# Designs tried in a protein design run: peptides against a protein of PDB entry 7RZF. Part 13

Target 1, 358 residues: chain A of PDB entry 7RZF
Amino acid sequence: PFQEEHLKQLYKIVPIKDIRNLYVTFPIPDLQKYYKSNPGHYLGHLIGHEGPGSLLSELKSKGWVNTLVGGQKEGARGFMFFIINVDLTEEGLLHVEDIILHMFQYIQKLRAEGPQEWVFQECKDLNAVAFRFKDKERPRGYTSKIAGILHYYPLEEVLTAEYLLEEFRPDLIEMVLDKLRPENVRVAIVSKSFEGKTDRTEEWYGTQYKQEAIPDEVIKKWQNADLNGKFKLPTKNEFIPTNFEILPLEKEATPYPALIKDTAMSKLWFKQDDKFFLPKACLNFEFFSPFAYVDPLHCNMAYLYLELLKDSLNEYAYAAELAGLSYDLQNTIYGMYLSVKGYNDKQPILLKKIIEKM
Target 2, 358 residues: chain A of PDB entry 7RZF as posed
Amino acid sequence: PFQEEHLKQLYKIVPIKDIRNLYVTFPIPDLQKYYKSNPGHYLGHLIGHEGPGSLLSELKSKGWVNTLVGGQKEGARGFMFFIINVDLTEEGLLHVEDIILHMFQYIQKLRAEGPQEWVFQELKDLNAVAFRFKDKERPRGYTSKIAGILHYYPLEEVLTAEYLLEEFRPDLIEMVLDKLRPENVRVAIVSKSFEGKTDRTEEWYGTQYKQEAIPDEVIKKWQNADLNGKFKLPTKNEFIPTNFEILPLEKEATPYPALIKDTAMSKLWFKQDDKFFLPKANLNFEFFSPFAYVDPLHSNMAYLYLELLKDSLNEYAYAAELAGLSYDLQNTIYGMYLSVKGYNDKQPILLKKIIEKM

## One batch from the design tools (peptide; aimed at target 1 G70 I83)

Design b1_p11_3_s3 (made by RFdiffusion4, then SolubleMPNN; from b1_p11_3, 4 letters changed)
Fold by OpenDDE base, seed 4:
Structure b1_p11_3_s3 (fold): chain B 358 residues (1-358), chain A 11 residues (1-11)
Amino acid sequence: as target 1 above (358 residues)
Amino acid sequence: ERLNTGKPKWS
């Protein structure tokens, strides 16, 4: 186990690649035995969330972070880590202390709100969908994978253990949250800006780094992280599919798209899936405008329009993606193209959101 | 994103 000497440490690491990363790491107990409740998954879902009021949303708004990943990771025998990893902007590299403060503010928000069963249920449902409709794996690779995970799970659960959540354990969530404290933190900053400023070399790969104790005053600042009113729990994910019914093939189904609507303003082509038999659909819309590509000004306006539209849809994109829905918006020489793909059940909701923003 | 979320979402 990490002793006190291993905690509250800052590592400045020189990468080979031109990357800027921040790793905020917390030693946590081995949670493997709790795979049925998976409290680390719950926390990773929230801390790693990308919707409005999320940690990432706030850090992006400040121009400090591009991406964020949160969750549990295997450590040494009998130990795990909870890691919050962010891709830093150049500006973010200058605000690492503040970024970490925001992390602790978000964690404090999670403590204040307490474990939410509905969030667990969403995680459960998402994982169940992922399990049910996971891609077929190559037999050899799949067998090897299963053989490996047999070390961790009972034989009867080996196929489901990585996916199916069964137990809401608020006590375990709180237990993990209690480990996500400044006094238990290990920070690593990865940046080429530390080149020539290091005093140690890692033995195995020759990575140059500097280790420093985090000042007590900084730890105290993080310990006193208040509630930031910008942080909110995510709203319920409205895109999670619940209906997986596959409609029977129509008697007159054609192997190619059939024109089912033909008007002066619209044509609609339809093809029923006769191959995959998944509760999924692809909605493709081609919009035609005589103005879209008439001159450079209109082209640029059309481009800007789509960029703004995409930006306005970011709040839904993450939730949709989690639920197995995606959209694509592209400029065309004739206008614009919209595609909505994934589970068909909630596609109308996403489509409506897109249209409302148009 | 969640760490180690290399799980399939949809086919």
Scores: peptide ipSAE 0.058, ipTM 0.648, DockQ to the pose 0.260
OpenDDE base, seeds 1, 2, 3, 5: peptide ipSAE 0.018, 0.053, 0.055, 0.054; ipTM 0.629, 0.638, 0.675, 0.660; seeds 2, 5 fail the geometry check

Design b1_p11_3_s4 (made by RFdiffusion4, then SolubleMPNN; from b1_p11_3, 4 letters changed)
Fold by OpenDDE base, seed 2:
Structure b1_p11_3_s4 (fold): chain B 358 residues (1-358), chain A 11 residues (1-11)
Amino acid sequence: as target 1 above (358 residues)
Amino acid sequence: ETIHTGKPKWS
């Protein structure tokens, strides 16, 4: 276990690749026994959220971070880590202290709001969907994985333990949050900008690094992280599927798309799934406009329109993706192409959101 | 994005 001397440390690491990463790591108790509640997953879901009011959204708005991942990682026997990892911009590399301050502000927001049962329920539902409709894995990889996790889970639960949540444990969520404090932090910054500024070499890979104690004044700044009004809990994910009914194959089902509607303004083709029998659909729309490609100006306007539309839809993109929905928008020489794919249950909701933004 | 336990995102 890490002793006090191992905490509040900063590592400056020189990568081989031209990458800029920040790792903010907290030692936490071994949570393996709590797999049925999985408080680390709950916190990872919120801290790693990409929607409005999220940590990532704020850090992106400042131009400091491109991506963010939060969650638990296995350590050695008897302890784990909670890690917040971000991909840094060049500007973000100059604002690491402020980035970490924002992390603690978000964590403080989570403490202030307290554990939310509805968030747990969403995680439960998402994981249940992921389990139920899990793709076939390569047998060799799957067997090796199962063999590994047999050490951690009862035989009867080994297939479900990583997915199926059963218990809402607000006490455990709070317990983990209590470990996410500045006094427990280990920070690693990965950047080529540290080349020639390191004094140590890692034994196994020869990675060059420098280790420094984080100044007490910086720790105190993070400890005094206030509530940032820009941080909000996510809204309920309206795209989570709840209906998985597979409709019976129609007697007149054709192996090819059939024209089911033909009007002056629209044609509709339909093909029922006769192979996979999944509660998924693909909706494809081609919009025609005589103005879309009439001249270079209109072509560029159509392009700009689509880029703006995509930007306006970003607020839904993450929630839809989590729920197994995706969309694609493309310019065509005739107009615009829209595709909506994934679980069919909530596709109409996503489609409506897209159309409302158009 | 969430880190899943047992799936390394860093080394």
Scores: peptide ipSAE 0.017, ipTM 0.555, DockQ to the pose 0.117
OpenDDE base, seeds 1, 3, 4, 5: peptide ipSAE 0.017, 0.020, 0.017, 0.017; ipTM 0.559, 0.529, 0.545, 0.562; seed 3 fails the geometry check

Design b1_p11_4 (made by RFdiffusion4)
Pose (drawn by RFdiffusion4):
Structure b1_p11_4 (pose): chain A 358 residues (1-358), chain P 11 residues (1-11)
Amino acid sequence: as target 2 above (358 residues)
Amino acid sequence: STAYAPEPSLP
């Protein structure tokens, strides 16, 4: 649907709720026919990746961006999109051309070195382990899912869809990586600062927007010279699991969690798993404090401190959330809260690091 | 779940 008259354009949209965002839209052909190499997931794993020396961490380091989401958006049949959607700070709206410039800097940093064998082997191993211990399904919604993807795949791999991968073909990685060029951009800015500046309005919904077609100054400033920032490729993962042993049932087997420790400092509830036999467990905690909800100031500093702890610890723990260990730490009325779940091997390192950062 | 990146959205 994107003919070349309406390419290289930058809209400005006025919202109703106060948000600020930047959408970068590329058009690409259909790649649902390529469901074995999956080049869109490769570029989505290399663009939207938090951690040391990556696209998001540098935009955090310049103070312009809270978070960004990569990957490709699939629309209808016979055509596909690719989206880099970002949200903005107060002075992140002043430097949009520089943000998109850094986006093409990281794209060119990934075009000078191109394919990687160990990233494909690592992602295929992760999907294979994540498929081998695939948990049980709720019978409603699961049969709608496997009847939702029954139209595309044959009868043998109705289940093993986007789980098992056979081949690493760098040609398709290079093909979809070439289609991401600044002659193929469609920038869209959402900000509430364009209240009285909008000429055009939407008939169907009633929203207002603009047409600031990007002059060629900034296009030929985008693709001209792009060496690097301080970017790097992600490093070897250490949260990949290795212990897949189901520990045996002990003498004192109980059907409900029993109180084992009762002190004036803490108490526990413990139950070995009897039904599921998956090498994974969930640990949860609830820390209490009478000072967490005393007045609005003390009920306000709690969200700020806990949020800055999540800010400063996502850079470390995104590899744990990527390998299958997810944690969550949010505030409650009474005190604060913690819940770490996932594979059975790497809970101590993650929970201990959470405490010592806490 | 799969180790794939989350799918983005449009405005």

Design b1_p11_4_s1 (made by RFdiffusion4, then SolubleMPNN; from b1_p11_4, 7 letters changed)
Fold by OpenDDE base, seed 3:
Structure b1_p11_4_s1 (fold): chain B 358 residues (1-358), chain A 11 residues (1-11)
Amino acid sequence: as target 1 above (358 residues)
Amino acid sequence: MSPWPPKPTLP
């Protein structure tokens, strides 16, 4: 475990590849015994959220961060880490202190709101779906994984322990949140910009780095992180499937898409799943316009339209993805292509939102 | 304890 001397440290690391990353690490207790409540997953879900009012959304709006991942990481026996990792822009590399301030502002927002049972329930439902419809893994890899996790979970639960949440434990969520404090932070910045500015070499890989104490003034600035009104808890994810009914195969089911509707304005083809028997569908729409590609102006307008449409749909994209839904929008020489894929239960909701933005 | 070096991206 890290001692006090290992806390409030900044590491400037020179990568081999041209990458810019920030790692904000907090030592946390071993949460393994709490796998049924998984408070680290709850916090990772919120901190790593990409929707409106999220940490990532704000940091992206400032042009500082491209991606963000938050969550628990295994340490050694008896301790873990909570890590927030971001991909930095060139501008973000200049604003690392402010990025971390925003992290603590978001964490402070989580403290202020307190643990939310509905968020836990969403995590539970998402994980249950992921477990229930988990793809087949390569046997060798799967067996090795299961053999490894047998050290941590009861035999009866070994298959479910990493997925199925059972207990809402607000006390454990608060306990972990209490460890996410500036006084417990370890910061690593990875950038080629530190080349020639390092004084240490890592023993195993020869990685060049510099270690510095984070100034007390900076720690105090982070400790005094206010509530940033831009941060909000996510809205309820309306795309989480609840109906998994698989309709019986029709007697006249064709191995190929059958034309089931033919009108002057539309044709509809349908093929029932006769192979996978999953509560999933693929909706594909091709929109035809004689103007879409008639000249360079119209082509560019069609392109711009789709870019604007995609931008207008970004608020739903992450929530849909979490729920196992996806959409794709593409320009074609004939017009536009739209695809909606995933669990069929909530596809109408996503489709409706897409059409309303069109 | 050496800071866990970022997993070197294997070349």
Scores: peptide ipSAE 0.008, ipTM 0.450, DockQ to the pose 0.053
OpenDDE base, seeds 1, 2, 4, 5: peptide ipSAE 0.005, 0.006, 0.006, 0.008; ipTM 0.481, 0.468, 0.451, 0.453; seeds 1, 4 fail the geometry check

Design b1_p11_4_s2 (made by RFdiffusion4, then SolubleMPNN; from b1_p11_4, 6 letters changed)
Fold by OpenDDE base, seed 4:
Structure b1_p11_4_s2 (fold): chain B 358 residues (1-358), chain A 11 residues (1-11)
Amino acid sequence: as target 1 above (358 residues)
Amino acid sequence: MSAWPPRPTLP
């Protein structure tokens, strides 16, 4: 376990590849025994959320961060880490202290709001869906994985333990949140910009790094993180499927898409799934416009339109993706193509959102 | 993005 001397440390690391990453690490208790409540996943879900009012949304808006991942990571026996990892922009590399301040502001927001049972329920539902409709894995890999996780879970639960949440434990969430404090932080910045500025070499891989104590004034700034009114809890994910009914095959089901609607303005083809029997659908729309590709100007306008549309839909993209929905928008020589894929239950909601933005 | 579990895959 880390001692006090290992806390409040900054590591400047030289990568082999040209990457810019920030790792903000907190030592936490071993949460393995709490897999049924998985408080680390709860916090990782919120801290790593990409919707409006999220940490990532704010950091992106400032041009400092491209991606963010938050969650628990296994350590050695008897302890774990909670890690917030971000991909830094060049500008973000100059604002690491501010980025971390925003992290603590978001964490403070989580403390102020307290544990939310509805968020846990969403995590539970998402994980249940993921488990229920998990793709088949190659037997060799699957068996090896299962054999490995048998060290951590009861035999009866080995298949479900990594997925199924059972217990809302606000006490454990608060316990983990209490560990996510500036006084417990370990910071690693990975950038080639530290080349020639390091004084240590890692023993095993020869990684060059510099270790520094984080100044007390910086720690204090992070300790005094305010709530920052830009941070909000996510809204309820309306895309989480709740209906998994598979409709019976139609007697006259064709092996190819059948034309079920033919009008002057629209043609509709339908093919029922006769292979996978999943509560999923693929909705494909081709929109035709005689103006889409008539000249370079119109072509560029069509392109710009789709880029703007994609941007406007970004608020839903993450929530939809979490719920196993996806969409794709493409320009075609005839107009545009829209695809909506995933669980059929909430596809109409996503489609409606797309159409409303169009 | 949460570190765990991995994002759902679509078929």
Scores: peptide ipSAE 0.007, ipTM 0.510, DockQ to the pose 0.102
OpenDDE base, seeds 1, 2, 3, 5: peptide ipSAE 0.007, 0.000, 0.006, 0.000; ipTM 0.504, 0.475, 0.481, 0.431; seeds 1, 2 fail the geometry check

Design b1_p11_4_s3 (made by RFdiffusion4, then SolubleMPNN; from b1_p11_4, 7 letters changed)
Fold by OpenDDE base, seed 5:
Structure b1_p11_4_s3 (fold): chain B 358 residues (1-358), chain A 11 residues (1-11)
Amino acid sequence: as target 1 above (358 residues)
Amino acid sequence: MSPWPPRPTLP
């Protein structure tokens, strides 16, 4: 395990590729035995959330971060890490201290709100869906993976252990959250901007780096992270499917889409799934406008409209994606194209949200 | 990626 001298350290690392990354790492206890509650997944879900009021949303609004990943990572025997990793913008590279402050502000928000059983339930439901409708993997890879994880899970649970949550353990969530403190932090900044400014070379890969102690003043600043009013817990995900009923094949089901509605303003084709038998659907809409491509001005206006529409839908995009729903909006020479795909149960909800924003 | 139902080919 890391000793005190290994904590509160800053690593400036020179990458081979032109990348800008920040890694904020916390040593945590080994959580393997708690796989049925998976408190690290709970925290990773919230810290890594991309919806309104999330850490990423705020950091993105500042222009400092492009992407964020939060979660537990395996260490050596007897310990793990919790890591928050962000892709930095050029501007974000200048604001690393402030980015980390925002991380601790969000963590403080999680402490203030306490463990939420409904969030755990959503994680449980999402994982159950993922397990139930898991894609077929290549047998060789799958068998090798299963053989490997037999060291960690009982034989009877080996297939389910990585997916099925069983126990809400607020005590374990709080335990992990208590380790996410400035005094326990290890920071790594990866950027080519450190080239020629390093004094050490990593033995195995020859990576150039500099190690520095984080100043006590900076640690204290992070320890005194206030509740930033911009941070909020996510809302309940309304897109999580609950109905997985597969309707029987119609006797007159055709192998091709059938025209089921024909009006002056709309045509509707339908084809029942006769191959996959999944509780999923694809809804495709083509909207026709004589103005969409009449001249360069109208074409650019149509483009701008769709970009604005996409931006307005961003609040739902992440929640829909988590729930196995997706949408696509494209300009066409005839107008616009909308596609909604995923579990059919909540597609009407997503479609309604899209239409309301149009 | 999970197999998706094929996109209906509109006639």
Scores: peptide ipSAE 0.010, ipTM 0.464, DockQ to the pose 0.029
OpenDDE base, seeds 1, 2, 3, 4: peptide ipSAE 0.006, 0.000, 0.007, 0.010; ipTM 0.438, 0.431, 0.435, 0.451; seed 2 fails the geometry check

Design b1_p11_4_s4 (made by RFdiffusion4, then SolubleMPNN; from b1_p11_4, 6 letters changed)
Fold by OpenDDE base, seed 3:
Structure b1_p11_4_s4 (fold): chain B 358 residues (1-358), chain A 11 residues (1-11)
Amino acid sequence: as target 1 above (358 residues)
Amino acid sequence: SSPFPPAPTLP
């Protein structure tokens, strides 16, 4: 266990690669016994969320952060870590204190809202989908993994324990959230900008670093993190599939796409899956316009249109991705290409949203 | 236990 002397510490680390990273680490209790509720996953889902009103969305809007990962990590025996890791911009490297303030503001928002059963249910549903449709793991890797997890789970649950959430435990969520406080923080900043400014060398890899105590005034600023009105809980993910029915293969199923509709304005080709038998589809749309590539002005307008369209769809991109849906929009010399891929159940919803933004 | 944060798994 970290002693108090190891808390409220700042590590400035010189990387070999030209990277800028921030690690905000909290020691937490060993949550392994709570795998059925997995409160660390709940918090990681929210803190790591990328939708509107998320921590990442705000930090990106400020130009400070490119990516964010939040979640629990295994520690030594008897404890874990909760880590918030961000990829820093050059500007973000100058605003680390403010970035961490925003982290604590978001955490404070989670405290104010309290544990949400619907969020737990979404995590449960997402994990169930991931489990049901996980790719067949390599046998050797899978057996080694199972052997490792047998130390933690009953034999009958070993196959499912990592995925299946069963119990909503708001008390455990609050317990973990109570550990995410400035007094428990360890901060590591990774940047080449610390080259020549370090006084220690790590024994194993020769990594140069400097350790400093975080000033009490900074800790106090983080402790006094107020509610930032820009932070909101995510909306319900409408893209989570609920229907996994696989339609029977048609007797006349062709090995190639068949033209099933031919009109003056549209052609439709269809190919039923005869190989994978997954509740997934690929919808591909090619839009033709004689104006799309007629001159440089129209080309640029078509490009700008798609960039604006993509930007307008960003609010759905993350939620769709979590639910195993994706879309792609591309300019073509003839117009525009749209693809929607993933679980077929909610593809109409995503497609509708795309078309409504068009 | 080394007070070193577990080395970020270098990608």
Scores: peptide ipSAE 0.009, ipTM 0.522, DockQ to the pose 0.068
OpenDDE base, seeds 1, 2, 4, 5: peptide ipSAE 0.008, 0.007, 0.010, 0.008; ipTM 0.558, 0.548, 0.534, 0.550; seed 4 fails the geometry check

Design b1_p11_5 (made by RFdiffusion4)
Pose (drawn by RFdiffusion4):
Structure b1_p11_5 (pose): chain A 358 residues (1-358), chain P 11 residues (1-11)
Amino acid sequence: as target 2 above (358 residues)
Amino acid sequence: SAPSLPSVVFL
């Protein structure tokens, strides 16, 4: 649907609720017929990746961006999109050309080195282990899912869809990586600061927007010289699991969690798993404080402190959320709250790091 | 999270 008359354009949209965002839209051909190599998931794993020396961490270091989501959007049949959607700070709206410039800097940093064998092997291993201990399904919604993807795949791999990968073909990685060029951009800015500046309006919904077609100054500023920032490739993962042993049932087996520790400092509830036999467990905690909801100031500093702890610890723990260990730490009325779940091997390192950062 | 687009992008 994107003919070349309406390419290289930058819209400005006025919202109703106060948000600020930047959408970068590329068009690409259909890659659902390539469901073995999956080049869109490779570029999605290399673009939207938090951690040391990556696209998001540098934009955090310049104070312009809270978070960004990579990957490719799939639309209808026979055509596909690719999106880099970002949200903005107060002075992140002033430097949009520099943000998209850094986006093509990281794309060119990934075009000078291109394919990687160990990233494909690591992602395939991760999907294989995440398929081997696939948990049980709720019977409603699961049959709708496997009847939702029954149109595309044959009868044998109706289940093993986007789980098992056979081959690493760098030609398709290079093909989809070439279609990401600044002659294929469609920038869209959402900001509430364009209240009285909009000429055009939408008939169906009634929203207002613009046409600031990007002059060639900034296009030929985008693709001209792009060496690097301080970017780097992600490093070897250490949260990949290795212990897949189901520990045996002990003498004191109980059907419900029993109180084991009862002190004036803490209490526990423990139950070995009897039904599922998956090498994974969930640990949860609820810390209490009478000072958490005393007045609005003390009920306000709690969200700020807990949010800054999440801010400063996502850079470390995104590899744990990517390997299958997910944690969550949010505030409650009474006190604050913690819940770490996932594979059975790497809970101590993650929970201990959470405490010592806390 | 997953990427998304406003509907105005297709006008």

Design b1_p11_5_s1 (made by RFdiffusion4, then SolubleMPNN; from b1_p11_5, 5 letters changed)
Fold by OpenDDE base, seed 1:
Structure b1_p11_5_s1 (fold): chain B 358 residues (1-358), chain A 11 residues (1-11)
Amino acid sequence: as target 1 above (358 residues)
Amino acid sequence: PKPWLPREVFL
């Protein structure tokens, strides 16, 4: 376990690659024994959320961060880390203190709202879907993975323990959240801008770095992080599939798409899946407009329209992706192309949202 | 959330 002397430290690290990263790290207890409740996954789901009112949404709105990842990582024997990692913009590199303040404001929001059973249930349902429809692993990789997992889980649970959540444990969520405090922080900033400003070299890789104590006034600012009204818990993910029924293959099923509707304004082709037997569908729409490619102005307007449409759909894109749905919108020489792919159950909901924004 | 993939060496 890190002693107090190893906490409240700032590391400025010179990378080999041209990258700008921030790592905000908290030492936490070993959570492996709590795999049935997985409180670190619950917190990683919320802190790493990308929807409206998320930490990432606010940091992106300021132009400081491109991507965010939150979750637990294995440490040395008997403890773990909770890490919030962000990809920094050039501007974000100048606002690291404020970025971390926003992290603590979001964490304070999680404390104020308390553990939510519906969020746990959503994580459980997402993991159940991921388990049920996991790709067949290569036998050699799978056997090696299972052999490793046998050190941590009972034999009867070894196939499921990584995916199945069984127990809502608000006490354990609060216990981990109590470790996510400024007095328990280690900060690493990775940037080439620290070249020639380092005084230490790491023994194993020769990585150049500088270690500094985080000033007490900065720690105090983070300790006094208020509730930021821009931060909200996510809404329930409406795209999580619940129906996995596979319809029987029709006797007249064609190996190629058959024309099932032909009108002056629309043609529809259909092909039943005869290969994969998954509760998935691919919906593809081609829209034709005489104006889409008539001149450079109309082409640019059609491009701008699709970019604005995509931007207006960003609020749903993350929730859809988590639920195994995706959409694509492209300009074509004849108009536009829309595709919706993934689990069939909630595709109509996503398609409706797309059409409502068009 | 993307699962935390340790891509880079934490010192």
Scores: peptide ipSAE 0.024, ipTM 0.626, DockQ to the pose 0.309
OpenDDE base, seeds 2, 3, 4, 5: peptide ipSAE 0.010, 0.017, 0.016, 0.023; ipTM 0.560, 0.616, 0.602, 0.626; seed 5 fails the geometry check

Design b1_p11_5_s2 (made by RFdiffusion4, then SolubleMPNN; from b1_p11_5, 6 letters changed)
Fold by OpenDDE base, seed 1:
Structure b1_p11_5_s2 (fold): chain B 358 residues (1-358), chain A 11 residues (1-11)
Amino acid sequence: as target 1 above (358 residues)
Amino acid sequence: AKPTLPREMFL
């Protein structure tokens, strides 16, 4: 159990690899018994969100952070941690206090909005999709994993317990959120810039570090984190599949793509899946333009166009990825290539979003 | 995603 002496601590750690990371860690109760509601997953989904108005979006806009991961981790002796981990830029390494302030502003926004049942329902639906279409694991690996899970779950639930959300528990969400306070924080900064500035060595791995108390003034600054109007809850994920119907294989189904449309301006090839039998599709579009590669200027303009198009689609990319959809946009010597892959049901929505930005 | 932290540095 963390005593008061283990809280409000800053660790400056020298890595072996050239990495810059910030870890903001909160001790939380053991949540394993609450697997049916999984309040730690709910909070990890929101804090680790990458969409507009997210914590990551604000920290990226400042050039301080590249990536963010939020979630629950198992601890020692029946304790858990909630961890917010970010990959720091060189500039972000200078603004760690302000990064953590923004984390507490986002957490304060979650307190002000309260638990959202629709967000829980999206997490439930995403987990149901992930479970339903889980790839076949190797029998030995699967058996060993199940044996480990049997220590935490009833035998009848062991197959589903990691994925199945059943109970919306706003009380448990609020309970965990109440542990995400500055008075309970442990901060670790990982950077080679601390080389030669450490005074301790970790006994097991020889990791060099310095431990410092976080100043009371800094803790108070984080405790007084206001509502930042840039932070918003995610919008509903429009890409979550709900229809998983697999159409029967047609009697005239070809083993190769068939030309089903041939016009002066377009050719369309189609092949029904005869192997995987998944509610997934691959849409591939090749666009031909005589101007795409006519000279170096047009090549650079076509490149810049696709980079701007990709940037304009970033608002949808994360929500699509969570829902098992992806897109790819590439320059070709003849023009451009677009690919949309994943669950069939919401592909038309993603395709429409792409075309509206083109 | 679940944070992949070295267990030892935070325990």
Scores: peptide ipSAE 0.022, ipTM 0.626, DockQ to the pose 0.520
OpenDDE base, seeds 2, 3, 4, 5: peptide ipSAE 0.009, 0.008, 0.015, 0.009; ipTM 0.576, 0.567, 0.595, 0.577

